# Peptides against a protein of PDB entry 6JX3: the designs that were tried, part 29

Target 1, 85 residues: chain A of PDB entry 6JX3
Amino acid sequence: AEFRLRPEISVAQTDYGMVLLDGRSGEYWQLNDTAALIVQRLLDGHSPADVAQFLTSEYEVERTDAERDIAALVTSLKENGMALP

## One batch from the design tools (peptide; made by RFdiffusion4, then SolubleMPNN)

Design b2_p15_5_s2 (from b2_p15_5, 4 letters changed)
Fold by OpenDDE base, seed 5:
Structure b2_p15_5_s2 (fold): chain B 85 residues (1-85), chain A 15 residues (1-15)
Amino acid sequence: as target 1 above (85 residues)
Amino acid sequence: RKPYVRPSIRRLGTL
């Protein structure tokens, strides 16, 4: 399924990195650089497999570790109300 | 290839 943010979530670029803001609750979360990169690529329409390939190409990470980290991030974003299920 | 840092999110609070 396509990765999408919930409609109430706004993306803010700050001096401290990417922040996701919930316009209803007011809750906000900061993403580190890797998380921001993953989210940006997913929002651009790349699949998790595409993102894993990108990560292994650009960074010193194994495919299985990249896949695990992408899946864990997506799960966290869904569970914390930022991404659609 | 660049050093890899695992993705992380951090709750900052509520506005």
Scores: peptide ipSAE 0.786, ipTM 0.949, DockQ to the pose 0.962
Fold by OpenDDE base, seed 2:
Structure b2_p15_5_s2 (fold): chain B 85 residues (1-85), chain A 15 residues (1-15)
Amino acid sequence: as target 1 above (85 residues)
Amino acid sequence: RKPYVRPSIRRLGTL
């Protein structure tokens, strides 16, 4: 399924990294570089599998760890109201 | 390949 942010979520690029702002609640969250990279690729239409392959090629991470971390991030973004279910 | 840092999010607050 397509990864999408909720319509009320805005993305800001800061010197400290990507920030997601909920325009309704006012809550905002900072993503570290890896999380931002994952989100960017997912928003660009890459699948989690694509992202995992990308991570393993660019970083010292095993496929299973990359897949786990991507899944956990996506779950977190959904549970915290940033991404659509 | 580069060192890997796990993805993380951090709640900063509420405007």
Scores: peptide ipSAE 0.785, ipTM 0.948, DockQ to the pose 0.972
Fold by OpenDDE base, seed 1:
Structure b2_p15_5_s2 (fold): chain B 85 residues (1-85), chain A 15 residues (1-15)
Amino acid sequence: as target 1 above (85 residues)
Amino acid sequence: RKPYVRPSIRRLGTL
């Protein structure tokens, strides 16, 4: 399924990197560079598999680890109210 | 290839 942020979530680039802000609750979350990169690619329409391939080509990470990390991030974003289920 | 850092998110608070 398509990865999408919830409509109340906005993306900000700050001194602390990529931040996701909930415009209703006011909660905001900082993403590290890897998380930001993953989110950006998913929002651009790349699949988790595409992103895993990208990560393994660019970074010293094995495919299995990349896939696990992407899945865990997506789950966290959904559970913390940033991404649509 | 570059060093890999696992993705992470951190709740900063509420505005």
Scores: peptide ipSAE 0.786, ipTM 0.949, DockQ to the pose 0.958
Fold by OpenDDE base, seed 4:
Structure b2_p15_5_s2 (fold): chain B 85 residues (1-85), chain A 15 residues (1-15)
Amino acid sequence: as target 1 above (85 residues)
Amino acid sequence: RKPYVRPSIRRLGTL
């Protein structure tokens, strides 16, 4: 399924990394570099499997760890109201 | 390959 941000979520790029702002609640969240990279690739249409492959190619991480981390991030983004279910 | 840092999000607050 396609990864999408909720329509009320805006993305800001700051000197400290990616920030997601909920235009309705006013809540805003900071992503670390890895999370931002994952989100960017998912939004670009890459599957979680694609992203895992990218991470294992670029970083010192095992495939299973990358997959778990991506899944956990996606879950967090959904549960915290940033991504669509 | 580069050192890996696990992804994280942090709630900063409410505007």
Scores: peptide ipSAE 0.786, ipTM 0.948, DockQ to the pose 0.970

Design b2_p15_6_s2 (from b2_p15_6 with K6R L11R)
Fold by OpenDDE base, seed 1:
Structure b2_p15_6_s2 (fold): chain B 85 residues (1-85), chain A 15 residues (1-15)
Amino acid sequence: as target 1 above (85 residues)
Amino acid sequence: KKPYVRPSITRLGTL
C-alpha cells in the first residue's frame, strides 16, 4: 500500500521542523525530526520495512520498536486526516 | 549510531 498525503495537505519546512497544513480545515501539525524522516522516506516510496531497516542502521533503536513506531505514526497521520487510508 | 527519539506529531492549531 502506497503512503500518500491527502491532496488538501501542504508540507512546509520550518525552523521547528516539518509542518503539515490542511488547506480545508486550517488545522496544522508539527512533526518531530524522526516523524519527518519517516514521512519523507515513505513519500519517496520506501516501505515501512525499508524505513525500519534505515532507522535501525542509523539510530539506537531495535527493529521491533522501529516497526511499532512507524506503524503508530502512519495510523496517527491517517486518523488526523493527513494521510490517505 | 545516533540516539533515537520516537516519532511524534503535535497539533499546533487552526489557521
Scores: peptide ipSAE 0.784, ipTM 0.949, DockQ to the pose 0.968
Fold by OpenDDE base, seed 4:
Order: sequence, then C-alpha cells, then structure tokens
Structure b2_p15_6_s2 (fold): chain B 85 residues (1-85), chain A 15 residues (1-15)
Amino acid sequence: as target 1 above (85 residues)
Amino acid sequence: KKPYVRPSITRLGTL
C-alpha cells in the first residue's frame, strides 16, 4: 500500500529538520534526520523494504533493526494523525 | 557506512 500523508498535513524544511504541520489542529512535529529520510523515500514511492535496504547500505544498522524502526515510525505517523491509515 | 540514529518524531506544540 502507498504511504501518504493526510491532506491536512504540510511539510516544511527548517534548519532543524523536517517539520510536519496539521493545518486543522495546528499541531506540528519535528522529524529527526533519519525519520525525514525514511518519510521522503516512502513519499517518493519506495516500499518499506526498499527503505530498509537503503538504510543498511548507507548506515551502520542491521536489516532487522531498520525494518523495525521503519515500521514503528510509520505506525507513529499514522497514530499521530500525520499519515493515512 | 555512516553512524545510525534511530528515527524519531517530536511534537513541538500547537500553532
């Protein structure tokens, strides 16, 4: 399934990293560099498996840990109303 | 390979 942000979510790039703003509630969240990278790749159409492969190729992380972290991030984004279920 | 930092999101507040 395609990863998508909810329509009310806006993305901003700041000196401190990627920020997601909910235009309805006004809530906003900062993503660290890794989270921003994952989100960007998912939005570009890469699968979680693709992203995990990318992370393990570029960073000192094991495949299982990368997969877990991606899944946890996606879950958090959905639960916090940023990504579509 | 680069050092890995786990992904995180932080709620900054409400505008």
Scores: peptide ipSAE 0.784, ipTM 0.949, DockQ to the pose 0.961
Fold by OpenDDE base, seed 2:
Structure b2_p15_6_s2 (fold): chain B 85 residues (1-85), chain A 15 residues (1-15)
Amino acid sequence: as target 1 above (85 residues)
Amino acid sequence: KKPYVRPSITRLGTL
C-alpha cells in the first residue's frame, strides 16, 4: 500500500530539519536527516525496497539494516499518528 | 559512501 501522511499532518522544512505538525492536536515532531530522506522518498512513491536500495548505494549501511530502519520508522510514524495505516 | 545515521523522530512539543 502507498505510504501517506494523515490529512491533518503538515510538513515544514526548517533550519533544524523536517518537522511534522499535527494540525488538530498541535503536536510537532522533528525528523533527523535520514528520517526526512526516507519519508520524502516514500511520499514520492518509492517503495521501501527502493528506499533501502537508495540508502545502501549512498550510505555506509547494509541492506538488512536499511530495511529494518525503514520499517521501524514507518511503524513509528503510524503509531504516533503521523502516517496512515 | 557517506556515514550512516539511523533515522529518528523526536517529539518537540505542542503549539
Scores: peptide ipSAE 0.783, ipTM 0.948, DockQ to the pose 0.961
Fold by OpenDDE base, seed 5:
Structure b2_p15_6_s2 (fold): chain B 85 residues (1-85), chain A 15 residues (1-15)
Amino acid sequence: as target 1 above (85 residues)
Amino acid sequence: KKPYVRPSITRLGTL
């Protein structure tokens, strides 16, 4: 399924990195560089498998670890009300 | 290949 942010979520680029802001609740979260990279690629239409391949090609990470970390991030984003289910 | 840092999100607060 397509990864999408909830309509009320805005993305901001700050001096401290990517921040997601919920325009309704006012809650906001900071993403580290890896999380931001994953989110950016998913929003661009790449599949989790695409992102895992990208991570393993660029970083010292095994495929299974990359896949796990992507899945965990997506789950967190959904659970925290940032991404659509 | 570059060192890998696991993805993380941190709740900063509420505006």
Scores: peptide ipSAE 0.784, ipTM 0.949, DockQ to the pose 0.957

Design b2_p15_6_s3 (from b2_p15_6 with K6R L11K)
Fold by OpenDDE base, seed 4:
Parts: structure tokens; sequence; C-alpha cells
Structure b2_p15_6_s3 (fold): chain B 85 residues (1-85), chain A 15 residues (1-15)
């Protein structure tokens, strides 16, 4: 399924990285560079598999680790109310 | 290839 942020989530770019703000609860979260990169690619329509391929091509990471990290991030974003189920 | 840092999210607070 398509990765999407919840409607109440706003994205801000700061000097310290991507920040996601929940306009209803007021909670805000900072993503490190890798997380931001993953989220941006997913939002652009790339599949997790596409993102994993990108990561392994650009960074010193194995495919299995990239896939695990992407899945864990997506789960975290959903569980913390930032991404739609 | 660039060094890899695992993705992370950090709750900064509540406005």
Amino acid sequence: as target 1 above (85 residues)
Amino acid sequence: KKPYVRPSITKLGTL
C-alpha cells in the first residue's frame, strides 16, 4: 500500500533535519538524515524495496539491514501516529 | 559508498 502521512501531520525542514508536527496533539518529532531520506522517497511513491535498493547503492549497508530498518521506521511512524496504517 | 546511519525518530516535545 501507499505510504502516507496522516492529514494532521505537517513536515518542516530545519537546520537539524526533517521535523514532523502533529497539528492536533502538538507533538513533534525529528527524523535523522536517513529517516528523512526514507520518508521522502516513500512519499514520492517509491516502494520499500525501491528505497532499500537506493540505500544499498548509496550507503554502506546490506540489503537485509536496509529492509529491516525501513520496515522498523515505517512501523514506528504508524505507531506514533504520523503515518496512516 | 557513504557511511550508513540507521534511521531514527526522536520526539522533541509537544507544542
Scores: peptide ipSAE 0.785, ipTM 0.949, DockQ to the pose 0.971
Fold by OpenDDE base, seed 1:
Order: structure tokens, then sequence, then C-alpha cells
Structure b2_p15_6_s3 (fold): chain B 85 residues (1-85), chain A 15 residues (1-15)
């Protein structure tokens, strides 16, 4: 399953991090560095498993925790109308 | 390895 943002979502890179703006509702969200990194890799076509491997190689995190956090983020992005189901 | 911070999203507001 390919991770994709909804068409109405715009991405902005700011000094505060990645910001996602919904052009229809006007809602905008800030992603912290980890979330932005995950989203960027998913958008580039990496699987959640790929991203988990990347996180465990670069950061002090266990595989299970990385996988859980990725899944939770994806769920949040979908629930908040930023990512396609 | 770098310190790990869990991913987070924060709603900033509505334009």
Amino acid sequence: as target 1 above (85 residues)
Amino acid sequence: KKPYVRPSITKLGTL
C-alpha cells in the first residue's frame, strides 16, 4: 500500500519543521523532525519496514518501537485528513 | 546512534 498525501495537502518546510496545510479546511499541522523524516521516506516510496530499518540504524530505538511509532504516525495522518487511506 | 524522539504531529491552527 503506497503512502500518499491527499491532493489538497500542501507541504511547507519551515524553520519549525515540516508543515502540512489542508487547502480546503485551512487546518495546518507541524511535524517534528522524526515525523517529517518518516513522511519523507514514505513519500519517496520506502515501506514502513524500510523506514523502521532506517530508524534503528540511525537512532537509539528498538525495531518494535520504531514499527509501532511509524504505524501510529500513519494512522494519525490518515485520521487527520492528511494522508489517503 | 542518535537519541530517538518519537514522531509527533501538532495542529497549529486553521487559516
Scores: peptide ipSAE 0.786, ipTM 0.949, DockQ to the pose 0.970
Fold by OpenDDE base, seed 2:
Structure b2_p15_6_s3 (fold): chain B 85 residues (1-85), chain A 15 residues (1-15)
Amino acid sequence: as target 1 above (85 residues)
Amino acid sequence: KKPYVRPSITKLGTL
């Protein structure tokens, strides 16, 4: 299924990294560089498998670890009300 | 390949 942010979420690019803003609650979250990269690729339409392949190609990470980390991030984004289920 | 840092999110606060 397509990865999508909730409609009330805005993305801000700052000198300190990617920030997700909830326009309704006012809560805002900072993503580190890896998380931002994953989110950007998912939003661009790449599958988690595509993202895992990208990570293993560019970074010192094994496929299973990349897959786990992507899944955990997606879960966190959904649970914290940033991404649609 | 570049060093890998696990993805993380941090709640900064509420506006």
Scores: peptide ipSAE 0.785, ipTM 0.949, DockQ to the pose 0.966
Fold by OpenDDE base, seed 5:
Structure b2_p15_6_s3 (fold): chain B 85 residues (1-85), chain A 15 residues (1-15)
Amino acid sequence: as target 1 above (85 residues)
Amino acid sequence: KKPYVRPSITKLGTL
């Protein structure tokens, strides 16, 4: 399934990194650099598998760990109302 | 390869 943010979510780039703002609840969240990178690639249409491959090629991380971290992030974004289910 | 930092999200607050 395609990764998408909920329509009420706005993306802001700040001096401190990527921030996601829920325009309905007013909640806002900061993503660290790795999370922002993952989200950006997913929004660009890359699959989680693509992103895992990218991470393992660029960073000192094993494939299994990358896959788990991506899945956990996606789950968190969905559970916290930022990404569509 | 660069050092890897696990992805994280942090709730900053509510406007």
Scores: peptide ipSAE 0.786, ipTM 0.950, DockQ to the pose 0.969

Design b2_p15_6_s4 (from b2_p15_6, 5 letters changed)
Fold by OpenDDE base, seed 1:
Structure b2_p15_6_s4 (fold): chain B 85 residues (1-85), chain A 15 residues (1-15)
Amino acid sequence: as target 1 above (85 residues)
Amino acid sequence: RKPYQRPSITRLGRL
């Protein structure tokens, strides 16, 4: 299934980096650079596996760690109401 | 390859 943000979520670039704002609740979350990169690639249609491959090629990270971190981020985004299940 | 930082999200607050 494709990764999608909830319709009430807006993406903003701020002094804190990439920020996701919930237009209903007003809650907003900062993503660090790695998280922003992952989200951007997922939104562009890349699979978690694609993103893991990208991370291991660009960064000093092992495949297993990349996969774990991507999965954890996706779960957090869903559980915090930013991404659709 | 570049140094890796684990992805993180931080709740900044509510507008």
Scores: peptide ipSAE 0.777, ipTM 0.946, DockQ to the pose 0.958
Fold by OpenDDE base, seed 3:
Structure b2_p15_6_s4 (fold): chain B 85 residues (1-85), chain A 15 residues (1-15)
Amino acid sequence: as target 1 above (85 residues)
Amino acid sequence: RKPYQRPSITRLGRL
């Protein structure tokens, strides 16, 4: 299944990083650099496995940890109403 | 390879 944001979510690129705004509730969330990178690659059509490979190549992180962190982020984005199930 | 920080999201507030 492809990763998609909910239709009411807007993405803003700010001096402080990526911000996601819910146009219905008004809630907005800041992503740190790693989270923004993961979201950007997923939205570009890369699989979680692709993203894990990218993270391990660019950063000092093991594959298992990268996979866990990607999965946890995706879960958080879905649970907080930003990403579609 | 660069230092790694775990991904995080932070609720900033409501408009």
Scores: peptide ipSAE 0.777, ipTM 0.946, DockQ to the pose 0.966
Fold by OpenDDE base, seed 2:
Structure b2_p15_6_s4 (fold): chain B 85 residues (1-85), chain A 15 residues (1-15)
Amino acid sequence: as target 1 above (85 residues)
Amino acid sequence: RKPYQRPSITRLGRL
């Protein structure tokens, strides 16, 4: 299944990184650089496996750790109302 | 390869 943000979520690029704003609740969240990169690639249609491969090639991270971190981020984004289930 | 930081999200507040 494709990763998608909820329709009420807006993306803003700031000097402090990517920010996600919920236009209904007014809540806004900052993503660190790694999280922003993951979200960007997922939104572009890359699979979590694709993203994990990218992370391991670009960063000093093992595949298993990358996969875990991607999954945890996706879960957090869904649980906090930013991504569609 | 670059140093890796785990992905994180931080709630900043509410407008």
Scores: peptide ipSAE 0.777, ipTM 0.946, DockQ to the pose 0.970
Fold by OpenDDE base, seed 4:
Formats: structure tokens, C-alpha cells, sequence
Structure b2_p15_6_s4 (fold): chain B 85 residues (1-85), chain A 15 residues (1-15)
């Protein structure tokens, strides 16, 4: 399934990183660099497997750890109302 | 390869 942000979520780039703003609740969240990178690639249509491959190629992380971290991030984004189920 | 940091999100507040 396609990774998508909820329609009320806006993305802002700041000097401190990517920020997601919920236009309905007003809640806003900061993503660290890795999270922002993952979100950007998922939004571009890359699969979690694609993203894991990218992470392992660019960063000192094992495939299993990358996959776990991507899955955990996606879950967090859904649970916190930023991404569609 | 670059040092890896686990992805994180932080709730900053409400506007």
C-alpha cells in the first residue's frame, strides 16, 4: 500500500529539520534527519524495502535494523495521526 | 558509509 500523509498534514522544512503540522489539531512534530529521509523516500513512492536498501548503502546500519526502524517510524506516524493507515 | 542515527519524531506542541 502507498505511504501517504493525512490530508490535514503539512510539511515544512526548517533549519532544524522537517516539521509536520496537523492543520486541524495544530499539533506539530519534528523529524530527525533519518526520519525525514525515510518519509521523503516513502512519499516519493519507494517501498520500505527500497528505503532499507538505501539506508544500508549510505549509513552504518544493518539491513535488519534499518527495516525495524522504518517499520517503527511508519507505525509512529500512523499512530500519531500523521500518516494514513 | 555515514554514522547512523535511528529515526525519531518529537511532538513540539500545538499552534
Amino acid sequence: as target 1 above (85 residues)
Amino acid sequence: RKPYQRPSITRLGRL
Scores: peptide ipSAE 0.777, ipTM 0.946, DockQ to the pose 0.968

Design b2_p15_7_s1 (from b2_p15_7 with K6R L11R)
Fold by OpenDDE base, seed 1:
Structure b2_p15_7_s1 (fold): chain B 85 residues (1-85), chain A 15 residues (1-15)
Amino acid sequence: as target 1 above (85 residues)
Amino acid sequence: KKPYVRPSITRLGTL
C-alpha cells in the first residue's frame, strides 16, 4: 500500500521542523525530526520495512520498536486526516 | 549510531 498525503495537505519546512497544513480545515501539525524522516522516506516510496531497516542502521533503536513506531505514526497521520487510508 | 527519539506529531492549531 502506497503512503500518500491527502491532496488538501501542504508540507512546509520550518525552523521547528516539518509542518503539515490542511488547506480545508486550517488545522496544522508539527512533526518531530524522526516523524519527518519517516514521512519523507515513505513519500519517496520506501516501505515501512525499508524505513525500519534505515532507522535501525542509523539510530539506537531495535527493529521491533522501529516497526511499532512507524506503524503508530502512519495510523496517527491517517486518523488526523493527513494521510490517505 | 545516533540516539533515537520516537516519532511524534503535535497539533499546533487552526489557521
Scores: peptide ipSAE 0.784, ipTM 0.949, DockQ to the pose 0.974
Fold by OpenDDE base, seed 2:
Structure b2_p15_7_s1 (fold): chain B 85 residues (1-85), chain A 15 residues (1-15)
Amino acid sequence: as target 1 above (85 residues)
Amino acid sequence: KKPYVRPSITRLGTL
C-alpha cells in the first residue's frame, strides 16, 4: 500500500530539519536527516525496497539494516499518528 | 559512501 501522511499532518522544512505538525492536536515532531530522506522518498512513491536500495548505494549501511530502519520508522510514524495505516 | 545515521523522530512539543 502507498505510504501517506494523515490529512491533518503538515510538513515544514526548517533550519533544524523536517518537522511534522499535527494540525488538530498541535503536536510537532522533528525528523533527523535520514528520517526526512526516507519519508520524502516514500511520499514520492518509492517503495521501501527502493528506499533501502537508495540508502545502501549512498550510505555506509547494509541492506538488512536499511530495511529494518525503514520499517521501524514507518511503524513509528503510524503509531504516533503521523502516517496512515 | 557517506556515514550512516539511523533515522529518528523526536517529539518537540505542542503549539
Scores: peptide ipSAE 0.783, ipTM 0.948, DockQ to the pose 0.968
Fold by OpenDDE base, seed 5:
Structure b2_p15_7_s1 (fold): chain B 85 residues (1-85), chain A 15 residues (1-15)
Amino acid sequence: as target 1 above (85 residues)
Amino acid sequence: KKPYVRPSITRLGTL
């Protein structure tokens, strides 16, 4: 399924990195560089498998670890009300 | 290949 942010979520680029802001609740979260990279690629239409391949090609990470970390991030984003289910 | 840092999100607060 397509990864999408909830309509009320805005993305901001700050001096401290990517921040997601919920325009309704006012809650906001900071993403580290890896999380931001994953989110950016998913929003661009790449599949989790695409992102895992990208991570393993660029970083010292095994495929299974990359896949796990992507899945965990997506789950967190959904659970925290940032991404659509 | 570059060192890998696991993805993380941190709740900063509420505006």
Scores: peptide ipSAE 0.784, ipTM 0.949, DockQ to the pose 0.964
Fold by OpenDDE base, seed 4:
Order: sequence, then C-alpha cells, then structure tokens
Structure b2_p15_7_s1 (fold): chain B 85 residues (1-85), chain A 15 residues (1-15)
Amino acid sequence: as target 1 above (85 residues)
Amino acid sequence: KKPYVRPSITRLGTL
C-alpha cells in the first residue's frame, strides 16, 4: 500500500529538520534526520523494504533493526494523525 | 557506512 500523508498535513524544511504541520489542529512535529529520510523515500514511492535496504547500505544498522524502526515510525505517523491509515 | 540514529518524531506544540 502507498504511504501518504493526510491532506491536512504540510511539510516544511527548517534548519532543524523536517517539520510536519496539521493545518486543522495546528499541531506540528519535528522529524529527526533519519525519520525525514525514511518519510521522503516512502513519499517518493519506495516500499518499506526498499527503505530498509537503503538504510543498511548507507548506515551502520542491521536489516532487522531498520525494518523495525521503519515500521514503528510509520505506525507513529499514522497514530499521530500525520499519515493515512 | 555512516553512524545510525534511530528515527524519531517530536511534537513541538500547537500553532
């Protein structure tokens, strides 16, 4: 399934990293560099498996840990109303 | 390979 942000979510790039703003509630969240990278790749159409492969190729992380972290991030984004279920 | 930092999101507040 395609990863998508909810329509009310806006993305901003700041000196401190990627920020997601909910235009309805006004809530906003900062993503660290890794989270921003994952989100960007998912939005570009890469699968979680693709992203995990990318992370393990570029960073000192094991495949299982990368997969877990991606899944946890996606879950958090959905639960916090940023990504579509 | 680069050092890995786990992904995180932080709620900054409400505008």
Scores: peptide ipSAE 0.784, ipTM 0.949, DockQ to the pose 0.967

Design b2_p15_7_s3 (from b2_p15_7 with K6R S8K L11K)
Fold by OpenDDE base, seed 4:
Structure b2_p15_7_s3 (fold): chain B 85 residues (1-85), chain A 15 residues (1-15)
Amino acid sequence: as target 1 above (85 residues)
Amino acid sequence: KKPYVRPKITKLGTL
């Protein structure tokens, strides 16, 4: 399944990291560097498995932890109205 | 490899 942001979501790059703005509700969210990296790769068409492999190759994280964190992030983005289900 | 920080989203507010 393709990871996509909802059409009302705008992305801004700030000195403090990636920010997602909901143009309808007005809610806006900050992503830390890891979250932004994951989102960017997913939006580029990489699968969660691809992203997990990337994280384990670049960072001191175990595969299972990376997979869990990616899944949790995706769930949060969907539940908070930023990503399409 | 770089130190790993878990991904986090933070609600900043509502415009």
Scores: peptide ipSAE 0.788, ipTM 0.950, DockQ to the pose 0.977
Fold by OpenDDE base, seed 5:
Structure b2_p15_7_s3 (fold): chain B 85 residues (1-85), chain A 15 residues (1-15)
Amino acid sequence: as target 1 above (85 residues)
Amino acid sequence: KKPYVRPKITKLGTL
């Protein structure tokens, strides 16, 4: 299914990287570069499989590890109220 | 290929 942020979530680009802000609760999170890259590609419409392929092409990571890390990130974003289920 | 760093999110706080 399509990866989407919750409507109350805003994306900010700061000098320290990507930040997600919940406009209702006020909670905000920093994403490291890899997490930001994954989120950006998912929001652009790439599938998790597309993102995994991209990661293995650009970085020293195995496909299985990339897939695991993408899935874990997506789960975390959903559990922390940033992404739609 | 570039070194891989696992994705991480960090809760910074609440405004």
Scores: peptide ipSAE 0.788, ipTM 0.950, DockQ to the pose 0.967
Fold by OpenDDE base, seed 2:
Formats: C-alpha cells, sequence, structure tokens
Structure b2_p15_7_s3 (fold): chain B 85 residues (1-85), chain A 15 residues (1-15)
C-alpha cells in the first residue's frame, strides 16, 4: 500500500532536519537525516524494498538491517500518528 | 559508501 502522511501532518525543513507537525495536537517531531531520506523516498512512491536497495547502495548497511530499520520507522510513524495505517 | 546512522524520530514538543 502507498505510504502517506495523515492529512493533519505538515512537513517543514529546518536547519536541524525534517520536522513533522501535527496541526491538530500541535505535537512536532524531528527526523534525523536517515529517517528524512526514507520518508522522502516513500512519499515519492518508492517501495520499502526500493528504499532498502538505495540504502545498501549508498551507506554501510546490510540489506536485512536496512529493511528492519525502514519497517521500524514506518511502524513508529504510524503509531505516533504521523502516517496513515 | 557513507557511514550508516539508524533512522530516528524525536518528539520535540507541542506548539
Amino acid sequence: as target 1 above (85 residues)
Amino acid sequence: KKPYVRPKITKLGTL
């Protein structure tokens, strides 16, 4: 299924990284560079598998670790109310 | 290849 942010979530780019703001609750979250990269690629329509391949090509990470980290990030974004289930 | 840093989200607060 397509990865999407919830409608109430706004994205901001700051000097410190990507920030996601919940326009209803006012909560805001900072993503580190890796998380921001993953989210950006997912929002662009790349699959988690595509993102894992990208990470292993560009970074010192094994495929299994990349897949785990992507899955954990997606789960966290959903559980914390930023991404649609 | 670049050093890998695990993805992290951090709750900064509430506006």
Scores: peptide ipSAE 0.787, ipTM 0.950, DockQ to the pose 0.974
Fold by OpenDDE base, seed 1:
Structure b2_p15_7_s3 (fold): chain B 85 residues (1-85), chain A 15 residues (1-15)
Amino acid sequence: as target 1 above (85 residues)
Amino acid sequence: KKPYVRPKITKLGTL
């Protein structure tokens, strides 16, 4: 399924990295560089599999680990109200 | 290839 942020979420680029702000609750979250990269690619329409391939090509990470980390991030983003289910 | 850091989200607070 398409990865999308919830409509109330705003994205900001800060000195501390990508930040996601919930305009309703006021909660805001920082993403580290890897998380930001994954989110950016997913928002651009790449599948988790595409992102995993990208990560293994660019970084010293095994495919299995990349896939797990992407899945865990997506789950966290959904559970914390940033991404649509 | 670059060193890999696992993706991390951190709650900064509530406005």
Scores: peptide ipSAE 0.788, ipTM 0.950, DockQ to the pose 0.977

Design b2_p15_7_s4 (from b2_p15_7 with K2R K6R L11R)
Fold by OpenDDE base, seed 4:
Structure b2_p15_7_s4 (fold): chain B 85 residues (1-85), chain A 15 residues (1-15)
Amino acid sequence: as target 1 above (85 residues)
Amino acid sequence: KRPYVRPSITRLGTL
């Protein structure tokens, strides 16, 4: 399914990286560079498999590790109310 | 290839 942020979530680009702000609760979260890259690609319509391929082609990471890390990030974003289920 | 850092999110607080 399509990866989407919840409608109340705003994205900000800062000198310290991507920040996600929940406009209802006021909670805000910082993503490190890898997380931001993954989120950006998912929001652009790439599948997790696409993102894993991208990561393994550009970074020193194995496919299995990339897939696990992407899945864990997506789960975290959903559980913390940033991404739609 | 570039060094890989695992993705992470950090709760910064509440506005």
Scores: peptide ipSAE 0.783, ipTM 0.948, DockQ to the pose 0.975
Fold by OpenDDE base, seed 1:
Structure b2_p15_7_s4 (fold): chain B 85 residues (1-85), chain A 15 residues (1-15)
Amino acid sequence: as target 1 above (85 residues)
Amino acid sequence: KRPYVRPSITRLGTL
């Protein structure tokens, strides 16, 4: 399924990295560089499998670890109200 | 290849 942010979420680039702000609740979250990269690629239309391939090609990470980390991030973004289910 | 850091999100607060 397509990865999308909830409509109330705004994206900001800050000195502290990518930040996601919920315009309704006011909650905001910082993404580290890896999380930001994953989110950017997913928003660009790449599948989790595409992102995993990208990570294993560029970084010292095994495919299974990349897949797990992507899945966990997506789950967190959904659970914390940033991404649509 | 570059060192890998696991993805993380951190709640900063509420505006």
Scores: peptide ipSAE 0.783, ipTM 0.948, DockQ to the pose 0.973
Fold by OpenDDE base, seed 5:
Structure b2_p15_7_s4 (fold): chain B 85 residues (1-85), chain A 15 residues (1-15)
Amino acid sequence: as target 1 above (85 residues)
Amino acid sequence: KRPYVRPSITRLGTL
């Protein structure tokens, strides 16, 4: 299951962080640094398991918490129309 | 290891 953004979604880097823009609706969302990192790695082709391993290696987070947070973020991105189901 | 901040997204509005 490859993580992909919907075709109408653009990624922008702003002075305030990563922003996702829906080119059709005009809605846009800001991602915090952790969310941006996760999205970037997923878009680069890393699996959620890869991302979880990366997070636990770099940050003070347990594997189960990292996995939960990645899954929750992916769900949110899908539910808010940013990522493909 | 760095302090961990949980991921978040915030809807900013509509252009």
Scores: peptide ipSAE 0.783, ipTM 0.948, DockQ to the pose 0.962
Fold by OpenDDE base, seed 2:
Structure b2_p15_7_s4 (fold): chain B 85 residues (1-85), chain A 15 residues (1-15)
Amino acid sequence: as target 1 above (85 residues)
Amino acid sequence: KRPYVRPSITRLGTL
């Protein structure tokens, strides 16, 4: 399914990197550069497989590790109420 | 290829 942020989540670019703000709870989260890159690509319509391929082509990471890291990030975003299930 | 850093999210607080 398509990766989407929950409607109450706002994205901000700050000096600290990408920040996600929950407009209902007020909680806000910082994404590191890699997480921000992954989220941006997913939001742009790339599949996790696409993102994994991108990461392995651009960074010193193996496919298995990239896939694991993407999956873990997506899970975290869903569990912490930032992304839709 | 560039050095890889695993993705992370950090809860900063509540506004």
Scores: peptide ipSAE 0.782, ipTM 0.948, DockQ to the pose 0.972

